# Ledger of designs, part 51: peptides against a protein of PDB entry 7MKK

Target 1, 71 residues: chain A of PDB entry 7MKK
Amino acid sequence: SMKEKVKAKLVEIRKFVPFIRRVRIDFQDTLSKVQGHRLDALVNLLDREDVSMSSLNKIEVIIDKLRTRFN

## One batch from the design tools (peptide; made by RFdiffusion4, then SolubleMPNN)

Design b2_p20_6_s2 (from b2_p20_6 with D4S N9E I11L E20K)
Fold by OpenDDE base, seed 4:
Structure b2_p20_6_s2 (fold): chain B 71 residues (1-71), chain A 20 residues (1-20)
Amino acid sequence: as target 1 above (71 residues)
Amino acid sequence: DVISDETLELLDEALEENEK
């Protein structure tokens, strides 16, 4: 079911929360206030259970882009 | 930059979709 797919996607994406936190810290002085705030909000969002598949798909793309630029 | 304008916009969309 779609509900089961959402749950599975959320579990997989949550595995990257430590990575997102690392990016936030390592680039703290480089990130603008807006960029830093958005990363903080992303981490907070991933603590919730009611994240839509649409949002999760976008978050997956965001993580891939961050991974590409993070050394 | 670490987060491009395109990525930032995508992030804004994801956050807004689940904003309560």
Scores: peptide ipSAE 0.686, ipTM 0.910, DockQ to the pose 0.779
Fold by OpenDDE base, seed 2:
Structure b2_p20_6_s2 (fold): chain B 71 residues (1-71), chain A 20 residues (1-20)
Amino acid sequence: as target 1 above (71 residues)
Amino acid sequence: DVISDETLELLDEALEENEK
Protein backbone atom coordinates (compact mmCIF):
# COMPACT_ATOMS: atom_id res chain seq x y z
CA SER B 1 0.00 0.00 0.00
CA MET B 2 0.95 3.65 -0.31
CA LYS B 3 1.08 3.88 3.47
CA GLU B 4 3.58 1.03 3.61
CA LYS B 5 5.70 2.68 0.91
CA VAL B 6 5.75 5.94 2.84
CA LYS B 7 6.86 4.17 6.01
CA ALA B 8 9.59 2.30 4.16
CA LYS B 9 10.91 5.51 2.59
CA LEU B 10 10.81 7.29 5.93
CA VAL B 11 12.95 4.55 7.46
CA GLU B 12 15.51 4.97 4.69
CA ILE B 13 15.56 8.77 4.93
CA ARG B 14 16.00 8.61 8.71
CA LYS B 15 19.33 6.88 8.15
CA PHE B 16 20.64 10.29 7.07
CA VAL B 17 19.65 12.11 10.27
CA PRO B 18 23.16 11.76 11.73
CA PHE B 19 24.53 13.21 8.48
CA ILE B 20 22.17 16.19 8.64
CA ARG B 21 23.25 16.80 12.24
CA ARG B 22 26.89 16.72 11.14
CA VAL B 23 26.22 19.30 8.42
CA ARG B 24 24.46 21.51 10.96
CA ILE B 25 27.39 21.37 13.37
CA ASP B 26 30.33 21.33 10.94
CA PHE B 27 29.05 24.36 9.04
CA GLN B 28 27.53 26.17 12.00
CA ASP B 29 29.84 29.16 11.51
CA THR B 30 29.06 29.52 7.80
CA LEU B 31 25.32 28.81 7.84
CA SER B 32 22.95 31.72 8.22
CA LYS B 33 20.58 31.73 11.15
CA VAL B 34 17.66 30.78 8.92
CA GLN B 35 19.62 27.97 7.26
CA GLY B 36 20.54 26.54 10.63
CA HIS B 37 16.98 26.75 11.88
CA ARG B 38 15.70 25.02 8.75
CA LEU B 39 18.12 22.12 9.22
CA ASP B 40 17.02 21.81 12.84
CA ALA B 41 13.41 21.76 11.70
CA LEU B 42 14.22 19.06 9.14
CA VAL B 43 15.68 16.81 11.82
CA ASN B 44 12.62 17.37 13.98
CA LEU B 45 10.30 16.63 11.06
CA LEU B 46 11.96 13.27 10.47
CA ASP B 47 11.04 12.23 14.03
CA ARG B 48 7.37 12.29 13.02
CA GLU B 49 5.37 9.40 11.54
CA ASP B 50 3.01 11.49 9.41
CA VAL B 51 5.46 12.79 6.79
CA SER B 52 3.99 12.75 3.28
CA MET B 53 5.56 11.04 0.28
CA SER B 54 5.79 14.43 -1.42
CA SER B 55 7.83 15.78 1.46
CA LEU B 56 10.01 12.69 1.61
CA ASN B 57 10.81 13.01 -2.09
CA LYS B 58 11.86 16.62 -1.58
CA ILE B 59 13.91 15.68 1.47
CA GLU B 60 15.70 13.03 -0.57
CA VAL B 61 16.73 15.69 -3.09
CA ILE B 62 17.86 17.99 -0.28
CA ILE B 63 20.01 15.25 1.24
CA ASP B 64 21.58 14.53 -2.15
CA LYS B 65 22.45 18.21 -2.57
CA LEU B 66 23.93 18.34 0.93
CA ARG B 67 25.97 15.22 0.23
CA THR B 68 27.33 16.78 -2.95
CA ARG B 69 28.58 19.86 -1.11
CA PHE B 70 29.56 18.23 2.16
CA ASN B 71 33.28 17.49 2.30
CA ASP A 1 26.97 28.27 0.40
CA VAL A 2 26.34 24.83 1.86
CA ILE A 3 22.64 25.32 1.24
CA SER A 4 21.74 27.06 -2.01
CA ASP A 5 18.67 29.21 -2.39
CA GLU A 6 17.05 26.45 -4.44
CA THR A 7 17.73 23.86 -1.74
CA LEU A 8 16.40 26.22 0.91
CA GLU A 9 13.22 26.66 -1.11
CA LEU A 10 12.74 22.90 -1.35
CA LEU A 11 13.30 22.63 2.38
CA ASP A 12 10.73 25.33 3.06
CA GLU A 13 8.23 23.48 0.87
CA ALA A 14 8.80 20.16 2.63
CA LEU A 15 8.43 21.77 6.05
CA GLU A 16 5.31 23.67 5.03
CA GLU A 17 3.62 20.50 3.74
CA ASN A 18 3.79 19.01 7.24
CA GLU A 19 3.37 22.15 9.33
CA LYS A 20 -0.32 21.57 10.12
Scores: peptide ipSAE 0.688, ipTM 0.910, DockQ to the pose 0.816
Fold by OpenDDE base, seed 5:
Structure b2_p20_6_s2 (fold): chain B 71 residues (1-71), chain A 20 residues (1-20)
Amino acid sequence: as target 1 above (71 residues)
Amino acid sequence: DVISDETLELLDEALEENEK
C-alpha cells in the first residue's frame, strides 16, 4: 500500500538525519540564519510520522544535493 | 553556498506541505 511505501521511505530518509546534523554543524558559520533554521526544521520534520510521499521525494533530492556539496 | 536558493525553495515546499 501507499501508506506502507511512505513508512518505508521515511525510515530510509531518517538514516540521513545524522548527516543533516553534521552538515548543520560543520557549516554553521557559513550558513545563513534562514538556511540553518531550515535544516533544523528538516530534522524536526523527519521526527514526525505524518510526512507525505511528495515531501519525502523532495527531501530525498535535498539530501542528494547536500551530499554533493558536503566534503 | 551549501544550500542553493533552489534547494532552499524545495525545502520550503516540503516543510510547508507538512505544516500543522
Scores: peptide ipSAE 0.688, ipTM 0.910, DockQ to the pose 0.810
Fold by OpenDDE base, seed 1:
Structure b2_p20_6_s2 (fold): chain B 71 residues (1-71), chain A 20 residues (1-20)
Amino acid sequence: as target 1 above (71 residues)
Amino acid sequence: DVISDETLELLDEALEENEK
């Protein structure tokens, strides 16, 4: 079911929360206030259980982009 | 920059879709 797919996707995406936090910290001086706040909001969003599949798919792309630029 | 305008837009969309 879609419900189970969402749950599974959320579990997988949450594995990257430590990575997102690390990006936020390592680039704190480079990120704008808006960018930093958005990353914080992303981490907070991933604590929720009612995240849509649409959002999770977008978040997956965001993580991929962060992984590409993070070093 | 670490987060491009495109990425920021995508992030804004994801956050907006799940506003409290």
Scores: peptide ipSAE 0.688, ipTM 0.910, DockQ to the pose 0.783

Design b2_p20_6_s3 (from b2_p20_6 with D4S N9K E20K)
Fold by OpenDDE base, seed 2:
Structure b2_p20_6_s3 (fold): chain B 71 residues (1-71), chain A 20 residues (1-20)
Amino acid sequence: as target 1 above (71 residues)
Amino acid sequence: DVISDETLKLIDEALEENEK
């Protein structure tokens, strides 16, 4: 079912939470308050069980963009 | 910047989708 697919994708995306946290901390001095807050909010969102597939797809793109720039 | 304006927009959209 679609619900099962969403839950499966959420599990996979959650594997990147430690990465997002690391970006937040490693670049804390260069991130603006807004940027830092957005990353914090993103991590908090991924703690929820009611995340939509649309959001998860966007988060996947976000992670890819962060990975590209994170070094 | 680590987070581009485009990436920020995507984050905002993802967050907004789960507020409604």
Scores: peptide ipSAE 0.724, ipTM 0.913, DockQ to the pose 0.832
Fold by OpenDDE base, seed 4:
Structure b2_p20_6_s3 (fold): chain B 71 residues (1-71), chain A 20 residues (1-20)
Amino acid sequence: as target 1 above (71 residues)
Amino acid sequence: DVISDETLKLIDEALEENEK
């Protein structure tokens, strides 16, 4: 079911929370206040259980883009 | 630029979709 797919996707995306936190810390001095706040908000969002598949798909793309830039 | 404008837009969209 779609509900089961969402739950599975959320579990997989949450595995990247430590990575997002690492980016936030490592680039703290170069990130703008807005950029830093948005990363913090993403981490907070992933603590919720009611995250939509649409949001999760976007977060997956965000993570891929961050991985490309992160050394 | 660690977070591009495109990435920032995607973040905003993801947050807005689940805003309560």
Scores: peptide ipSAE 0.724, ipTM 0.913, DockQ to the pose 0.787
Fold by OpenDDE base, seed 3:
Structure b2_p20_6_s3 (fold): chain B 71 residues (1-71), chain A 20 residues (1-20)
Amino acid sequence: as target 1 above (71 residues)
Amino acid sequence: DVISDETLKLIDEALEENEK
């Protein structure tokens, strides 16, 4: 079902929450307040159980973009 | 610089999508 697919995707995306937190902390001095706030909000969103597939797909792209800049 | 404007936009969209 669609619900099962969303749940599976959420589980996979949540594996990157520690990475997002690392970006937030490691670049705290170079991030603007808005950028830091957006990362915090993103982590908070992933704590929810009602995240849409559309959001999860976008978050996957976000994580990929962050990974290219982290190192 | 770590987060481009494009990435920032995607974050905003993801946050908004969850409000539907």
Scores: peptide ipSAE 0.725, ipTM 0.914, DockQ to the pose 0.879
Fold by OpenDDE base, seed 5:
Structure b2_p20_6_s3 (fold): chain B 71 residues (1-71), chain A 20 residues (1-20)
Amino acid sequence: as target 1 above (71 residues)
Amino acid sequence: DVISDETLKLIDEALEENEK
């Protein structure tokens, strides 16, 4: 079911929460206030159980972009 | 910049989609 797919996707995306936190900390001094806040909000969002598939797909793209720039 | 404007926009959209 779609519900099960969403749950599975959320579990997979949550594996990257430590990575997002690392980006937030490693670049804390270079991130703007809004950028830092958005990363914090993203982590908070992933703590929820009611995340849509659409959002999860976008978050996957976000993670890919962060991975590309995180050295 | 670590987070581009495009990425920032995607974050905003993801957050907005789950706003109750």
Scores: peptide ipSAE 0.725, ipTM 0.913, DockQ to the pose 0.861

Design b2_p20_6_s4 (from b2_p20_6 with D4S D5Q N9D E19K E20K)
Fold by OpenDDE base, seed 5:
Structure b2_p20_6_s4 (fold): chain B 71 residues (1-71), chain A 20 residues (1-20)
Amino acid sequence: as target 1 above (71 residues)
Amino acid sequence: DVISQETLDLIDEALEENKK
């Protein structure tokens, strides 16, 4: 079911929460307040259980972009 | 910059979609 697919996707995306936190910390001094806040909000969002598939797909793209820029 | 405006916009969209 779509519900199960969403749940599975959320579990997979949550595996990247430590990575997002690392980006937030490693670049804390270079990130703007808004950028830092957005990363914090993203982590908070992934703590929720009611995240849509649409949002999870967007978050996957976000993570890919962060991975590209994170050295 | 570590986070482009495009990425910020995507984050905003994801957050808005799940706004209670």
Scores: peptide ipSAE 0.750, ipTM 0.924, DockQ to the pose 0.850
Fold by OpenDDE base, seed 2:
Structure b2_p20_6_s4 (fold): chain B 71 residues (1-71), chain A 20 residues (1-20)
Amino acid sequence: as target 1 above (71 residues)
Amino acid sequence: DVISQETLDLIDEALEENKK
């Protein structure tokens, strides 16, 4: 079902939470307050169980962009 | 810059979709 697919994708996306936290901390001195807050909010969002497939697809793109820039 | 404006916009969209 679609619900099962959403839950499966959420599990996979959550594997990148430690990475997002590392970006937040490693670049803390260069990130603006807004940027830092957005990353914190993103991590908090991924703690929820009611995240939509649309949001998960966006988050996947976000992670890819962060991975490209993160070094 | 680690986070581009495009990335910030995507984050905002994801957050907005699930704030309610």
Scores: peptide ipSAE 0.749, ipTM 0.924, DockQ to the pose 0.817
Fold by OpenDDE base, seed 1:
Parts: C-alpha cells; sequence; structure tokens
Structure b2_p20_6_s4 (fold): chain B 71 residues (1-71), chain A 20 residues (1-20)
C-alpha cells in the first residue's frame, strides 16, 4: 500500500539526518541564516510521521544535491 | 555556496506541503 511505501521511504530518508546535521554544522559560518534555518527545519520535518511521499521524494533530491556539494 | 536556490526552493516546497 501507499501507506507502507511512505513509511519505508521515511525510514530510508531518516538515515541521512546525521548527514544533514553535519552539513549544517560544518558550514555554519558560510551558510546564511535562511539557509541554516532551512536545514534545521528539514531535520525537524523528518522527525514527523506524517510526511507525504511527495515531500519525501523532494527530500531525496535535496539530499542528493547536498551530497554532490558536500566535501 | 553549499545550498543553491534550487535546493532551497525544494526545501521550501517540502516544508509547505507538510505545514502544521
Amino acid sequence: as target 1 above (71 residues)
Amino acid sequence: DVISQETLDLIDEALEENKK
């Protein structure tokens, strides 16, 4: 079911929360307040259980973009 | 920069979709 697919996707995406937090910390001095707040909000969003599949798909793309630039 | 405007827009969209 879609419900189970969403749950599984959320579990997989949450595995990247430590990575997102690390980006936030490592680039804290470079990031604008807006950028930092967006990353914080993203982490907070992933703490929720009612995240839509649409959002999870967007977050997957976000993570891919962060991974591409993070070094 | 680490986060492009495109990425920021995606974050905003995700946040808006799940706004309390």
Scores: peptide ipSAE 0.750, ipTM 0.924, DockQ to the pose 0.802
Fold by OpenDDE base, seed 4:
Structure b2_p20_6_s4 (fold): chain B 71 residues (1-71), chain A 20 residues (1-20)
Amino acid sequence: as target 1 above (71 residues)
Amino acid sequence: DVISQETLDLIDEALEENKK
């Protein structure tokens, strides 16, 4: 079911929370206040259980973009 | 630029979709 797919996707995306936190910390001095706040909000969003598949798909793209830039 | 404007826009969209 779609509900089961969402739950599975959320579990997989949450595996990247430590990575997002690492980006936030490692680039703290170079990130603008807005950029830092957005990363913090993204991590907080992933603590919720009611995240939509649409949002999870966007977050997957975000993570891929961050991985491309992160050394 | 660690986070591009495109990436920021995607973050904003994800946050808005789940705003209560």
Scores: peptide ipSAE 0.749, ipTM 0.924, DockQ to the pose 0.794

Design b2_p20_7_s1 (from b2_p20_7 with L11R E16Q D19E)
Fold by OpenDDE base, seed 3:
Structure b2_p20_7_s1 (fold): chain B 71 residues (1-71), chain A 20 residues (1-20)
Amino acid sequence: as target 1 above (71 residues)
Amino acid sequence: EEEEEEEEEEREEEIQELEI
């Protein structure tokens, strides 16, 4: 079902939560307050169970941009 | 149902602002 696909995608994206938290800490002095808050909000959003497939696809693009800049 | 759709739209707008 669509619900099963969303749950599977959420499990895959949640694997990057430790990476996002690491970027937030390691680059804290170079990140603006706004960028730091956006990283915190991104983690909090991934803690939710009610995230759409559209939202998860947008979050995947953001994580790929983070991996390119900070990995 | 309508309130859950509105809350999903508001969350999708917030995600667009999460660009770092």
Scores: peptide ipSAE 0.189, ipTM 0.712, DockQ to the pose 0.117
Fold by OpenDDE base, seed 2:
Structure b2_p20_7_s1 (fold): chain B 71 residues (1-71), chain A 20 residues (1-20)
Amino acid sequence: as target 1 above (71 residues)
Amino acid sequence: EEEEEEEEEEREEEIQELEI
């Protein structure tokens, strides 16, 4: 179902939560307050169970940009 | 209902701002 696809995508994206948290800590002194807040909000969003497939696809693009910049 | 719609709109705005 669509619900099962969303759940599977959420499980795959949640594998990057430790990476996002690590970027937030390791670059805390170089990140702007806004960039730091956006990383915190990204983690908090991934802790939710009610995230849409559209949101998950946007988050995947953001994570790919973060990977390109930070590892 | 209105509070849940406002929280969904705020969350959609936050997701648009997540570009780092």
Scores: peptide ipSAE 0.181, ipTM 0.690, DockQ to the pose 0.117
Fold by OpenDDE base, seed 1:
Structure b2_p20_7_s1 (fold): chain B 71 residues (1-71), chain A 20 residues (1-20)
Amino acid sequence: as target 1 above (71 residues)
Amino acid sequence: EEEEEEEEEEREEEIQELEI
């Protein structure tokens, strides 16, 4: 179902939460306060279970940009 | 139903602001 696809996508995206938290810590002194807050908000958003497939696809693009910039 | 749609729109706006 669509609900099963959303749950599977959420599980795959949540695998990057440790990476986002690591970027937030390792780059804390180089990140602006706004960038640090956005990383914290991104983690908090991934703790939700009511995230749409549209939102999950947008979050995946953000994570891919973070991976390209910080890895 | 309308409140859930408004909350989804607000979350989608928040996600656009999360660009780093």
Scores: peptide ipSAE 0.185, ipTM 0.709, DockQ to the pose 0.118
Fold by OpenDDE base, seed 4:
Structure b2_p20_7_s1 (fold): chain B 71 residues (1-71), chain A 20 residues (1-20)
Amino acid sequence: as target 1 above (71 residues)
Amino acid sequence: EEEEEEEEEEREEEIQELEI
């Protein structure tokens, strides 16, 4: 179903939560307060169960930009 | 429900602001 596809995509994107949390800690002194808050908000958003496939695809793009900058 | 659709729109706006 669409619900099963969303759940599978969410499981794949949640694999990056440890990376996002690590960036938030390791770069805390170099990140602006706004950037730090955005990383915390991104993690909190990935803890939700009601995120659409559209939103998950947008989040994936943000994570790919984050990986390009901090990996 | 209409409230769940409004909450998803607000979340999609929040996602656009998550650029770092």
Scores: peptide ipSAE 0.187, ipTM 0.712, DockQ to the pose 0.118

Design b2_p20_7_s2 (from b2_p20_7, 8 letters changed)
Fold by OpenDDE base, seed 3:
Structure b2_p20_7_s2 (fold): chain B 71 residues (1-71), chain A 20 residues (1-20)
Amino acid sequence: as target 1 above (71 residues)
Amino acid sequence: SEERELEEERRRKEIEELEI
């Protein structure tokens, strides 16, 4: 089901939460205040159980960009 | 709660606008 697919995707994306938190801290001086706030919001959203597949796919793209720019 | 749902919707919109 779509619900099970979302749950599986959420589990996979949550594996990157420590990475996102690390980027937020290590590159705090490089990030704008708004970028920092949005990364915090992203982490907070991933704490929820009702995140949509659309949101998870967008977050995955963001994580890929972070990995490219910040290792 | 409705308040929590509205907060989540705001967070979703903020993420959609995130440019790194």
Scores: peptide ipSAE 0.153, ipTM 0.653, DockQ to the pose 0.058; fails the geometry check
Fold by OpenDDE base, seed 1:
Structure b2_p20_7_s2 (fold): chain B 71 residues (1-71), chain A 20 residues (1-20)
Amino acid sequence: as target 1 above (71 residues)
Amino acid sequence: SEERELEEERRRKEIEELEI
């Protein structure tokens, strides 16, 4: 079901929360205040259980961009 | 709550606008 797919996707995306937090800290001087705030907001959103598949897919794209640029 | 829903909507928009 879509519900189960969302839950599975959320579990997978949450595995990257430590990475996002690390980027936020390690590159704090490089990131703009807005970028830093948005990374914080992203982490906070992933604390919720009612995140849509659409949002999770968008977050996955962002994580891929972060990995490409900062890893 | 309605306030929480609005905050979550704002967060979703902020994520969509994230350029890094």
Scores: peptide ipSAE 0.149, ipTM 0.648, DockQ to the pose 0.059
Fold by OpenDDE base, seed 2:
Structure b2_p20_7_s2 (fold): chain B 71 residues (1-71), chain A 20 residues (1-20)
Amino acid sequence: as target 1 above (71 residues)
Amino acid sequence: SEERELEEERRRKEIEELEI
């Protein structure tokens, strides 16, 4: 079901939360206040259970960009 | 609440606009 797919995707995306937190801290001096705030918001969003597939796909794109820039 | 949902929607839009 779509619900099961969303749940599975959320589990996979949550695996990157430690990475996002690390980027937020390790590059705090490089990131703008807005960028830092948005990363915090992203982590907070992933703590929720009602995240849509659309949002998860967008977050995945962001994570890919972070991985490209920060490894 | 509706207010909370609107705040979350705004936050989602901000995340979508994230440029790193």
Scores: peptide ipSAE 0.148, ipTM 0.643, DockQ to the pose 0.059
Fold by OpenDDE base, seed 5:
Structure b2_p20_7_s2 (fold): chain B 71 residues (1-71), chain A 20 residues (1-20)
Amino acid sequence: as target 1 above (71 residues)
Amino acid sequence: SEERELEEERRRKEIEELEI
């Protein structure tokens, strides 16, 4: 079901939360206040259980960009 | 609650606008 797919995707995306937190901390001085706040918001959103597939797909794209730029 | 829904909507918009 779509609900099961969302839950599975959420589990996979949550594996990157430690990475996002490290980017937020390690590059805090180089990120703008807005960028830092948005990364915090991203992590906070992933703590929820009612995240849409659309949001998860957008977050996946963001994570890919972060991985490209910050390893 | 309506307040929580508004906060979530704000978070979704902030994420959509994230550029790094």
Scores: peptide ipSAE 0.149, ipTM 0.647, DockQ to the pose 0.059

Design b2_p20_7_s3 (from b2_p20_7, 11 letters changed)
Fold by OpenDDE base, seed 4:
Structure b2_p20_7_s3 (fold): chain B 71 residues (1-71), chain A 20 residues (1-20)
Amino acid sequence: as target 1 above (71 residues)
Amino acid sequence: LEELLEELKKRLEEIKNLEI
């Protein structure tokens, strides 16, 4: 079901939360307060259980771009 | 980096609008 697919996708994306937090810390002095807040908001969004598949797909694209840029 | 963060801003707003 779509519900099961969403749950599985959320589990996979959450594996990258430590990576996002590392990027946030490593560039803390370079990022403006608002830019840092946006990365924090991304992490906080992944704490939710009611995120749609559409939202998860958008988050995945952002994470893939972060991985490409920051290895 | 700034361009990537601007894309993040856009996508976060889109997600916010979908979730609210």
Scores: peptide ipSAE 0.157, ipTM 0.686, DockQ to the pose 0.058
Fold by OpenDDE base, seed 2:
Structure b2_p20_7_s3 (fold): chain B 71 residues (1-71), chain A 20 residues (1-20)
Amino acid sequence: as target 1 above (71 residues)
Amino acid sequence: LEELLEELKKRLEEIKNLEI
């Protein structure tokens, strides 16, 4: 079901939360307050249980771009 | 990094509009 697919996608994306937090910390001194807040918002969004598949797919693209630029 | 963060801004706005 779509519900099961969403849960599976969310589990996979959440594996990258520590990575996103690390990027946020590593660049804290170079990020503006609003830029840092946006990364925090991304992490907070992944803590939600009501995120749609469409939203998760968009988040995944952002994470893939972060992974390409950062280790 | 600036371009990536700008893209993040746009995508977060899209997500916000979809989830609200």
Scores: peptide ipSAE 0.157, ipTM 0.687, DockQ to the pose 0.058
Fold by OpenDDE base, seed 5:
Structure b2_p20_7_s3 (fold): chain B 71 residues (1-71), chain A 20 residues (1-20)
Amino acid sequence: as target 1 above (71 residues)
Amino acid sequence: LEELLEELKKRLEEIKNLEI
């Protein structure tokens, strides 16, 4: 089902939460409050259970771009 | 570092758009 696909995708994307948190910490002193909040919001979004597949796909693209630049 | 921060800002803007 689509619900099970979303759950599986969420599990895979959540593997990168530690990486996102690392980026947040590494640049904490150079980020404005709003910029820091945006990274925090990304992590918080991945902690939710009501995220759509379309949102997860967009998040995956963002994470891939972050990995390319900051990994 | 400046270039890296600008790239981060760009990606953060994309994250903002995901919340809207």
Scores: peptide ipSAE 0.133, ipTM 0.684, DockQ to the pose 0.125
Fold by OpenDDE base, seed 1:
Structure b2_p20_7_s3 (fold): chain B 71 residues (1-71), chain A 20 residues (1-20)
Amino acid sequence: as target 1 above (71 residues)
Amino acid sequence: LEELLEELKKRLEEIKNLEI
């Protein structure tokens, strides 16, 4: 079902939360407050359980771009 | 990085509008 797919996708994406937090910390001195807050918001969004597949796909693209730039 | 974070801002706003 779509619900099962969403749950599976969320589990996959949550694996990258530690990575996002690491980027946030490593670049804390370079990032403005608002930029840091955006990364924090991304992490907080992944704590939610009411995220749609569309939103999860958008989040995945963002994470892929972060990984490409920050390894 | 700034460009990427600007994109993130846009996408987060879109997600916010969808989820909230």
Scores: peptide ipSAE 0.157, ipTM 0.688, DockQ to the pose 0.056

Design b2_p20_7_s4 (from b2_p20_7 with L11R E12R E13R D19E)
Fold by OpenDDE base, seed 5:
Structure b2_p20_7_s4 (fold): chain B 71 residues (1-71), chain A 20 residues (1-20)
Amino acid sequence: as target 1 above (71 residues)
Amino acid sequence: EEEEEEEEEERRREIEELEI
């Protein structure tokens, strides 16, 4: 079902939460206050169970950008 | 519940604007 696809995508994206938290800490002085807050918001969104497929796909693109910039 | 949904909508907007 669509619900099963969302749950599977959420499990895959949650694997990057440790990476996002690491970027947030290691680059705290390089990130703007707004960028830091948005990374915190991204982690908080991934802690929820009701995240949409659209949001998960946007978060995946952000993670890919973070991986490109921060390794 | 409604406040948590409003906060999630705010988080979604902030994520859409995330330029890194």
Scores: peptide ipSAE 0.151, ipTM 0.642, DockQ to the pose 0.059
Fold by OpenDDE base, seed 1:
Structure b2_p20_7_s4 (fold): chain B 71 residues (1-71), chain A 20 residues (1-20)
Amino acid sequence: as target 1 above (71 residues)
Amino acid sequence: EEEEEEEEEERRREIEELEI
């Protein structure tokens, strides 16, 4: 179902939560207060179970940008 | 429930504006 696809995508995206938290800490002095807050908001969104497929696809693109910039 | 949905909508907007 669509619900099963969303759950599977959420499990895959949650594997990057430790990486996002590490970027937020290691680059805290380089990130603006707004960028830091948005990374915290992104992690908080991934802790929820009701996240839409549209949001998960946008978060995947952000994670790919973070991986390219921060290794 | 409604407050949690509004907070999730705010988090979605903040993520769409994320420039990193």
Scores: peptide ipSAE 0.149, ipTM 0.642, DockQ to the pose 0.059
Fold by OpenDDE base, seed 2:
Structure b2_p20_7_s4 (fold): chain B 71 residues (1-71), chain A 20 residues (1-20)
Amino acid sequence: as target 1 above (71 residues)
Amino acid sequence: EEEEEEEEEERRREIEELEI
């Protein structure tokens, strides 16, 4: 179902939470306060169970940008 | 419930504006 696809995508995206937290810490002095807050907000959104497929796809694009820049 | 949904909508907007 669509609900099962969302749950599977959420599990895959949650695997990057440790990476996002690492970027937030390792680059804390180079990130703006706004960028740091938005990374914290991204982690907090991924802790929820009601995240939409649209939001998960947007978060995947952000993770790919973070990987290109910081990994 | 409504306040938590509004806070999640705010987090979604902030993430859409994320330039890193």
Scores: peptide ipSAE 0.148, ipTM 0.639, DockQ to the pose 0.059
Fold by OpenDDE base, seed 3:
Structure b2_p20_7_s4 (fold): chain B 71 residues (1-71), chain A 20 residues (1-20)
Amino acid sequence: as target 1 above (71 residues)
Amino acid sequence: EEEEEEEEEERRREIEELEI
């Protein structure tokens, strides 16, 4: 079902939560206050079970940008 | 429950505006 696809995508994206938390700490002095707050909000959103497929696809693009810039 | 949904919608808007 669509619900099963969302749940599977959420499990895959949650594997990057430790990486996002690490970027937030290691680059705290490089990130703006707004960028730091939005990374904290992104982690808090991924802790929820009701995240939409649209949000998960946007978060995947953000993770790919973070990996390109900070890894 | 409604307050937690409103907070999630706010977090979703903030993520859509995330420029990195």
Scores: peptide ipSAE 0.148, ipTM 0.639, DockQ to the pose 0.058

